# Designs tried in a protein design run: peptides against a protein of PDB entry 6RGO. Part 72

Target 1, 392 residues: chain A of PDB entry 6RGO
Amino acid sequence: MALKLLGFNQDATCFSVISSNKGVTIYNCDPFGKCFELEKSTSNDEELDFLVEMLFSTSLIAVVDKTIGASKRKKLKIVNTKRKATICELTFPHEIMDVIMNRKIICVVLKSDQIFVYDISCMKLLRTIDVRGEKLKSTSKFRNSEAVGDIGVRVSLSTDNNSILCYSSYSKSDKENAPLNDIVVFDALKCIQINVLPAVHQSNIVCIACSPDGMLMATASEKGTIIRVFKTIDTENDEPILVNEFRRGSRPSRISEMKFNHDNTLLACVGESDTIHIFALPVTTTEADANEDDTLQQSSHSLSSSINGLQYISKGLANRFGKIIVSKIPTQSQQRHVAYIKIPENAKYRIGFPKDTTNTIHICGEDGNYLVYSIPRNEVGPCTLVKSNTFD

## One batch from the design tools (peptide)

Design b1_p22_2_s2 (made by RFdiffusion4, then SolubleMPNN; from b1_p22_2, 12 letters changed)
Fold by OpenDDE base, seed 1:
Structure b1_p22_2_s2 (fold): chain B 392 residues (1-392), chain A 22 residues (1-22)
Amino acid sequence: as target 1 above (392 residues)
Amino acid sequence: SEKEKLEKLKKFLEEAKKELEE
């Protein structure tokens, strides 16, 4: 059977899959098993395509049926899984490309590069963000967006109640083909733009991850060779703070998903490569009051690589057009993975970090494998398989 | 009505919030 992965929920307690014969199935991770099935509405051998976003482990899901006809691709259903009933249906002017949620907010991304922000508690529209609208003042030509392939607005939302929304935006270039290489940081509750990170990559951004607390974001371009981690809210001299630059590999490969763990100590990435990469983030030691006394020389070789704070103040190389390009960290100072998982070649995998175990990662594959790995803390190497299950 | 759908949604979201606290 052809399986298509929809991914994990916000806390990696559940994952969603499309089975060509069954429709949408949601699995619990622990105890492992089916918790919900959405039957296929049609007997036709049409390739099933859905968006499903679950609200943590609750009975609330948002569903978009993308399989049948242009009209269904514009409908968002809020479904109660316990009652097997549609509670609300919203219709949009354009095809729905993505749906993300937390306890406060639902964001709906359209093919028109619009983001609709809703208060989940009442489904009231708080804001429509038009990512093209800021560009339309400069470029009168509606280039038919059909020819620009799979490049659209990418979004990520913090899983906390602060509801920090990160989205890709078009760079302020007079060029008709401005890349989606800016990031906007947006308070989804207050509907205020907090920050703008200009030209974080040279090409379009294809993957964004926000940390659970909304304080960090990770970005990857179409090249997928470099991952950049920034602070979302904090700025230094009105410039974006680059926390880390990671090298996934030397060969271009699309990154499909990135996730932070619960305590912002790890960043995982997955995509078209045979390898899930896990990177260590420097623990910002909050200066807790180091009371003087306890000289216990426990040589915990914490690989606190004291990355001496070469705050590379990005000397914004003002290009000929006055644009600040985030200075590339020299290739020698680019951090590599600390851990990895080998996956089957051409198998699509999704990743999730459970809340309670910061050194555990959940993965699931279109090969029908659900796998739990332990991440090594003190060594660079492979993750250890702890648990495996199969699904159909 | 849209109002009745909204009231059903609110009640369901209140039920789903309790499921997050359990």
Scores: peptide ipSAE 0.188, ipTM 0.814, DockQ to the pose 0.798
Fold by OpenDDE base, seed 5:
Structure b1_p22_2_s2 (fold): chain B 392 residues (1-392), chain A 22 residues (1-22)
Amino acid sequence: as target 1 above (392 residues)
Amino acid sequence: SEKEKLEKLKKFLEEAKKELEE
């Protein structure tokens, strides 16, 4: 059967797939099994396309039916999975490209490069962010929507209640073809722009991941060779703080998804390559707790010792032209993966980090495999397969 | 009505919130 992966929920307790014969199916990860199925409403052999965003393991999902006609592609349905009932339906002026949520916020990304931010508790619109409107203030020409190929606004939302929204924006370049290579950090609850990271890549950003706490953000461009990790809120001398620069590879390959683990110690990436890469992040001790003298010798073997060489290259060379050139970490200091998973070539995989087990990763493939891997702690190498299940 | 849909949504979100606390 043709499977299409939708992805994991926020805590990797569930994943969703499209089956050509069944429609949308949600699987529970542990115990492994089907927890929801949305039956195909039409007998037509049309290729099923859906967006599904889960609210963790709850009975709440957001669904967009992309299969039939331009009208359904503009409709967001809030569905109760236990009752198989639509509770709320919202209609948008443009096709829905993405939906992301946490316990507080739903963000809806449109093909118009608009982000609609909702309070989930009442489905009240808090803000419409017009990413094109910001560009139009800087550039006189509307890019016709037709020439916006596979390049759209990318978003990521913190899974916590702080609801930090990171989104790609158009660079302030006088060029008609300004890339989507700026990042805006937005407090989705307060509806305030917190930070702007200009020109974080040379080309369009195609993947963004926000950390669960919203304190870190990872970005990848169309090249997918370099992943950059920034602080979201903190700045140094009004400049963005680059925490890490990771090298995925030398060959261009699109990254489709990135995820932080729950404690911000790991960043995983997956895409068109035969390899899921897992990178170690330095444990940012917040300097604030240094004062309480409480001598409890809990021998947490902090992996602190080997990562001491991360000089925060905070020196953004503010070149005279107002372009913050994020100082390229010298190619020699680019960190590689600490762990990896080999996946079938051309197989689309999705990734998730479970909340309670920071050294495990869940993956699922359009090949019908759901796999749980253990991430090595003390060595650079392959992840160990712990559990395998199949789905159809 | 839209009000009844919103009340059903609120009730369901309260149910879903309990499911997050279990």
Scores: peptide ipSAE 0.207, ipTM 0.828, DockQ to the pose 0.802
Fold by OpenDDE base, seed 3:
Structure b1_p22_2_s2 (fold): chain B 392 residues (1-392), chain A 22 residues (1-22)
Amino acid sequence: as target 1 above (392 residues)
Amino acid sequence: SEKEKLEKLKKFLEEAKKELEE
């Protein structure tokens, strides 16, 4: 059967899949099993396509039917899984491209490069973000529906209550074909723009991850060779906004998903390659925990000494204030993965980090495998398979 | 009605909030 993965929820307690024969199925990770099924409403042999966003382990899901020929691509449904009932339905002027949520906020991304920000508690519209801005509305040749390749506005939302929204934006270049290579950091609750990171990559951004606390973001371009990690907020201490640069590989390969673990110590990435890569992040010791055990300092010093070797070669792109955000990090100072998982070639996988076990990663594949891996702490190497289940 | 859907949503979100605290 053809499976399509939708992904894990925010805490990796559940994952969702589309089965061509069954419709949408949600699986619980532990104990492993089906927890919800949305039956196929159409007898047609049409390839099913859905967006499903689950609110953690709750009975709340957001659903968009994206099936070809379906008049429903502009409709967001809020569904109670326990009651099998639609609670709310919203209709948008354009096709829904993405839906993301936390305990406070729902963000809806449209094909028009608009982001609708809602208060989940009352489904009140807080903000409409127009990523193209008001000036470009007049010259917007609608990207012809066929030639709109996979390049659109990308979003990520913090899983905490701070509700930090990171999204890709068009560069201010006077070129008709400005790339989506800027990042905007937005407080989704207060509806305030916090920061703008210009030209974080040379090409369009295709993947963004926000940390659970919203303090970090990771970005990857269409090349998928370099992952950059940034602070979302400027610190008073003139500390560099770019905190890490990771090398996934030497060959171009699309990254489809990135996730931080719950304590911001690991960043995982998955995509079109045969390898899930896991990178270690330096723990930003806030000054308060300086008093306890000496033993963790040796591993942090080797990572910090490689970061202190970031000679800011002054030819980076200046921000609006002349500050260089992206320095040319020498290829030799680019950190590689600390751990990896080999996956079948051409199988699409999704990743999730469970909350309670910072060294565990959940993965699921369109091959029907749900796998739990242990991440090595003291060595660079493969992850160890701990648990496996199959789904259909 | 839209009002009835909104009241059903609020009640459901309060139920879902309890499911997050368990």
Scores: peptide ipSAE 0.193, ipTM 0.816, DockQ to the pose 0.800
Fold by OpenDDE base, seed 2:
Structure b1_p22_2_s2 (fold): chain B 392 residues (1-392), chain A 22 residues (1-22)
Amino acid sequence: as target 1 above (392 residues)
Amino acid sequence: SEKEKLEKLKKFLEEAKKELEE
């Protein structure tokens, strides 16, 4: 059966798939089973294409039917899964490319490089972000959208209530084909731009992940060889803070998804490669715990010693022309994965981190496998399979 | 009416918020 993965919800308690025969199915992860089915509206052998975004484990889903006719591709439906009823329908001027949500916000990305930000509680439009138009106020020739169907605005939203929105934006390049290699950090609730990270990659950004708390952001370009992790809000001397630079591989391979775990200690990535990579992030000790009790001398000394190399304060060479060159972390300081999962070649997988188990990752494949892995913390190595289920 | 649709949406979003607290 041809399956197409839609992905996990925000806390990896559910995942969504398209089945060619059935339509959209949502699975619960634990206990494993079908929790919702959306039947296809047509008996036709048309290739089903949907966007489905679920609000955590709730009965609220946002659905876009991309299969049938240009008019449906512009319609967002808010559906109650328990009642199998459409509650709200919004129509957009352009095709919907992506939909993301949290407890407060729905963001709708259009093929026009517009982001519509809604208050979920009333479906009120808070902001329209025009990623092209914000730069068209400067004399720069923007990329004609028609030529490269795969390269559009990418977005990620924090899963918390702070609702930090990270999106890709065009560079201020005088070249006719300016890359989508800037990042904007946006408070989606207040509708305020917080930060701008210029030229975070040399080529277009194709994958973005925001941390659950919105404090970190990971980016990958079309090359998918290097992943960069930045602070979203914090700046040093008005310059972006590069926290980590990870090397996925030496060969180009597109990254389709990245996710942080719930405590910001791990970053996972998946894509066209036979390997899911998991990277360790430095634990940001919040200064608050430094003041309490002297007494528990427990021997956690050992892992601290190898992190000494990370004090490359990336002195951004502010070149005279105001180009913040993201200081290239020397190739020698590029960290590798700490853990990995081997997946079937050419199988598309999606990833999710459960909230309650920071050392566990959920994965699902278009091969019909739902897999739970334990992540090693003390050694570099393969993840251990803990649970396996199949779906159709 | 649009008002009735909005009230149905609000009621549903309140139901969905309760499902987030359980």
Scores: peptide ipSAE 0.165, ipTM 0.802, DockQ to the pose 0.798

Design b1_p22_2_s3 (made by RFdiffusion4, then SolubleMPNN; from b1_p22_2, 11 letters changed)
Fold by OpenDDE base, seed 5:
Structure b1_p22_2_s3 (fold): chain B 392 residues (1-392), chain A 22 residues (1-22)
Amino acid sequence: as target 1 above (392 residues)
Amino acid sequence: DEEKKLKEFQKELEEAKKELEE
């Protein structure tokens, strides 16, 4: 049967799938099993498409029926999974492209490049972000619906209560075809823009991940060869801080998802390639803990020696045209993965990091595999399969 | 009607949030 993966929840305790026969199914990761099923409302042989965003392991989910021809592609339903009941319905002016949430905020991304930010507690609209801005409203060249491939506004939200929203934005260019290669960092609770990272890639950003605490953000372009990690809030001389630059590969390959682990020590990426890549992030030792435990320093030295070569080349050459060229980290200092998982080349996979086990990754495939891997700490190599389950 | 629906929604949400604390 054709499975379509929707993804893991915020803490990788559950994942959701579309089954062609059943509709939406949610699986619990541990103990592994079906916890919810949303039946297909229509008997038609139409290819099912849904957005499902979970509020962690709670009975609350957000659902959008994206099935082609469905009048429902503009409707967000909040569903109680225990009661199988819609408790809220919102209708939007345009098709819903994405939905993300945490304990405080729901963000709804529209095909119009608008982000609607809601306070979950009352479903009150806090902000409408128009990513196109006022200038592009006059160019009512609706990108012909066909030629606008998968290039849309990308979003990621911190899983904590700080509710840091990172989204892709159009570069300030007078060109009709400005790329979505800027990032805006937004406090979703206060409804304020915190930071703008201009031209973080040369092409459109197709994947963004915010760290759980909202302090870091990872970005990938359509090329998917380089992943950049930035600080979200902090700036040096009003310039964005590039923390890491990772090389996924030499060949272009689209990245579909990236995630940080709970403690911001790892970044995983998955996409069209046969390989999930896991990168190590430098542990920001806050200067305070330098006093006590002399014993743990020996194992960290081997990784730290490779990381200390990342001079913060905060030398953004502010080119006269206000384009901060993020200084290319020399190709020799581009960090590779520290760990990897081989996956079937034609299978779409999703990734999740469980909260309590920072060196464990959950993955699920459209091949019907749910897999738990252990990530090696002290060596570069393959992850070890710990648990395997199948779903249909 | 809308205020009642909002109160019902808020109740369901607070019940769901308690499931995060357990």
Scores: peptide ipSAE 0.445, ipTM 0.919, DockQ to the pose 0.747
Fold by OpenDDE base, seed 2:
Structure b1_p22_2_s3 (fold): chain B 392 residues (1-392), chain A 22 residues (1-22)
Amino acid sequence: as target 1 above (392 residues)
Amino acid sequence: DEEKKLKEFQKELEEAKKELEE
């Protein structure tokens, strides 16, 4: 059967799929099983297309039917899964491209490069962010170039209550085809822009991941060769802080999804390649815990010695042309993966990190495999398969 | 009518939020 993956929920306790014969199905991860099914409304052999965003493992989901009719593609439905009932319906001026939520906020991304930010508690519109309108204000020559193909505004939202929204924005360059290579960091609750990271890649950003706490953000461009990790809120001398630069590979390959684990120690990426890559992040010791655990410091010293090559060479080569604020992390400081998973060639996979096990990753494929892997901490190598289930 | 729908929606949302605390 043709399966289309919708992805994991925020804590990887559930995942959603589109089955050509059944419609939308939600699976529980542990115990593994079907927990919800939204039946196909049409008897036609039309290719099913849906957006589904879950509110964790709750009975509340947001659904967009993209299969039939231009009007449905503009409708967001909030559905109670226990009752199979629509409890809220919103209609937008343009096609919905993405929906993301947490316990506080729903963000709706439109094909118009608009982001509608809602308070979930009352479905009140808090803000409309017009990413094109921001560019129009900055550039006298902004042509409404039709977004060519898959290039549009990308968003990621923190899964915590801080509700940090990261989105791609157009560079202020006078070029008619300015890339979506800026990032805006936005407090979705307060409706305040808190940071702007200009020109984080040379080409359009196609994937963004916010950490669960909203303190970190990962970005990848169309090339998908380099992943950059930034602090979202913190700045150094009003400049963005680049925490990590990872090399996924030497060959261009699109990254479709990235996820942080719940403690910000790992970043995983998946896409068109035969490999899920997992990168280690430096543990930010909060200064508070430094005082008590003086006794356990002896054993962890062995892994820190290889990471010490991140000399912040703040060589202020102020080249007079537009400061790519991204301090060129020397190519020598580009870290590779610490772990990997091999997946079938041309299989689309999605990834999720469970909350309770920081060294475990959940993956699911359009091949009908749900797989749980253990991530090695002390060795660079393949992940170990722990559990395997199939779905249809 | 809209206020009733909003109250019904809020009830459903609060029921769903309780499922996050269990």
Scores: peptide ipSAE 0.408, ipTM 0.910, DockQ to the pose 0.752; fails the geometry check
Fold by OpenDDE base, seed 3:
Structure b1_p22_2_s3 (fold): chain B 392 residues (1-392), chain A 22 residues (1-22)
Amino acid sequence: as target 1 above (392 residues)
Amino acid sequence: DEEKKLKEFQKELEEAKKELEE
């Protein structure tokens, strides 16, 4: 049976799948089992396509049916899973490409490169973000990319109440084909742009992850060889906004998903490769915990030596565009603590970090495997399989 | 109809928030 993975919820307590026979199924992770099914409305052997975003472990889901015709692809339904009832329906001018949410905000990404930001509490539109801006509307050949791989706006939202929205934007280059290689950091509640990170990659950004607290952001380009981690906010201290640069591999491979764990100590990535990579992040000591004597001083010194190669390219006179440190990628991958999971070749996997266990990762595959792995803390090596379940 | 759906949505959202505190 063809399975299509939709992903984990925000805390990895549930995951959603499309089954060709059943429609949408939501599984609980612990205890493992089906918690919701959305049956097919049509008996047709049409390939099912849905967007489903779950509000944590709650009875509320956002659903977009993309299976049937251009009209349904523009409708967002909020469904109560306990009642099996649509409680809200929104219609958009263009096809919905992505839906993300937290306890405060729903963001809806359209094929028009627009982001609609809603207050969940009243379903009020707070902001429409036009990523193309007003000037480029005239030359909008809608990318009629029937191509399964089309480069659209990517978004990530913090899972906390601060509701930090990170999205890819077009570079200000006078070229008609400007890449989606800028990042905008946006306070979705206040509707204020916090920061703009220009040209964070040389090619289009295809994956973004925001940390649960919104303080960090990870980015990957179409090449998927390098992952960059940035602070979302400029600190008053002369600290570089680029805090980490990781090498996933030597070969180009698309990254489909990245996730931070709940304490910002790990970043996982998955995609078209046979390997899930888990990178260790340096603990950003917030100034508050300076009082406990403990021996963790040794790990800080190794990071300082790698940062010295970062040339500040100060471009000229326009407003507070922060100094972007474009590191020349050292060809030497410093052996950072990297854990890995081998997955079947050509199997699509999704990843999630549970809240209660910072060294555990949940993964699920289109092969029908739900797997729980333990992440080694002190050694570079494979993750250990702790639990396995199958789904259909 | 929309006001009724909004009130129903708000009720479901407040029930869902309680499910997050348990």
Scores: peptide ipSAE 0.188, ipTM 0.809, DockQ to the pose 0.800
Fold by OpenDDE base, seed 1:
Structure b1_p22_2_s3 (fold): chain B 392 residues (1-392), chain A 22 residues (1-22)
Amino acid sequence: as target 1 above (392 residues)
Amino acid sequence: DEEKKLKEFQKELEEAKKELEE
């Protein structure tokens, strides 16, 4: 049967899949098993398409049926999984492209490049963000929808209560073909723009991840060769702070998903490549407990040579994009370990980090595999498979 | 009708929030 992955919830305790015969199935990760099934609304052999966003491990899910008819693609249902009942239904003016939530906020992304921000506690609309802005209303040349259908607004929301929303925006260039290469950082609760990061890539941003605490974001472009990590709120001399630049690979490959672990020490990425990459982030030691143990200088020399290939600090980008003050990444942060997982070619995978085990990653594939890996922290190498389960 | 649906939704959400504390 064809499986389509919908992804993990916010804490990787559950994941959702579309089965061509059954509809939507939600699996619990531990203990592994089916916890919910949403039956098909139709007996037709039509290709099923859904959006499902879970409120962590709760009985509350947001569902969009994209399978049949333009009207269904505009409806968001909030469903209680224990009661199998729709408790709220919202209808939008345009097709729903994405839904993201936390304990406070639901964000709904439309094909019109609009983001609707709701207070989950009352389903009150707090803000409609028009990402195109008022100026681009005049050039109503709808990009011919067929070939460019995959370039839209990308969003990520912090899983905490601060509800930091990061979204891709069009550059202020008066060019009809402005790329979606700016990032806006938005306080979703207060409905205030906090920060704008201009031109973080040369091409459209196709993937964004916000850290659980909302303090970091990762971005990838259509090229998927470079991943950039920025501070979301903090600025240095009113300029964006680039914390990390990672090279995923030399060949262009789309990144479909990125995730931070719960302590902001790891960033994982997955996409069209045969490899999940896991990057180590520098631990921002707060300066306080730098006690004097100067002695561990000696042994660090040998591992430096192999890591040089993955950390391309492109000195060259500092000149063409405005003063991205690459704060001098402390020389200690140069020893970033990279871990990897090999996945089957042409299999789509999704990733999640569990809350309680910061060195563990959950992955699931359209091949019907749910896999738990241990991540090496002290070396560059493969992750170790700890647990495997299958689903249908 | 909308106010009744909202009160029902709020009840369901508060029940779901308790599942986050367990």
Scores: peptide ipSAE 0.319, ipTM 0.878, DockQ to the pose 0.809

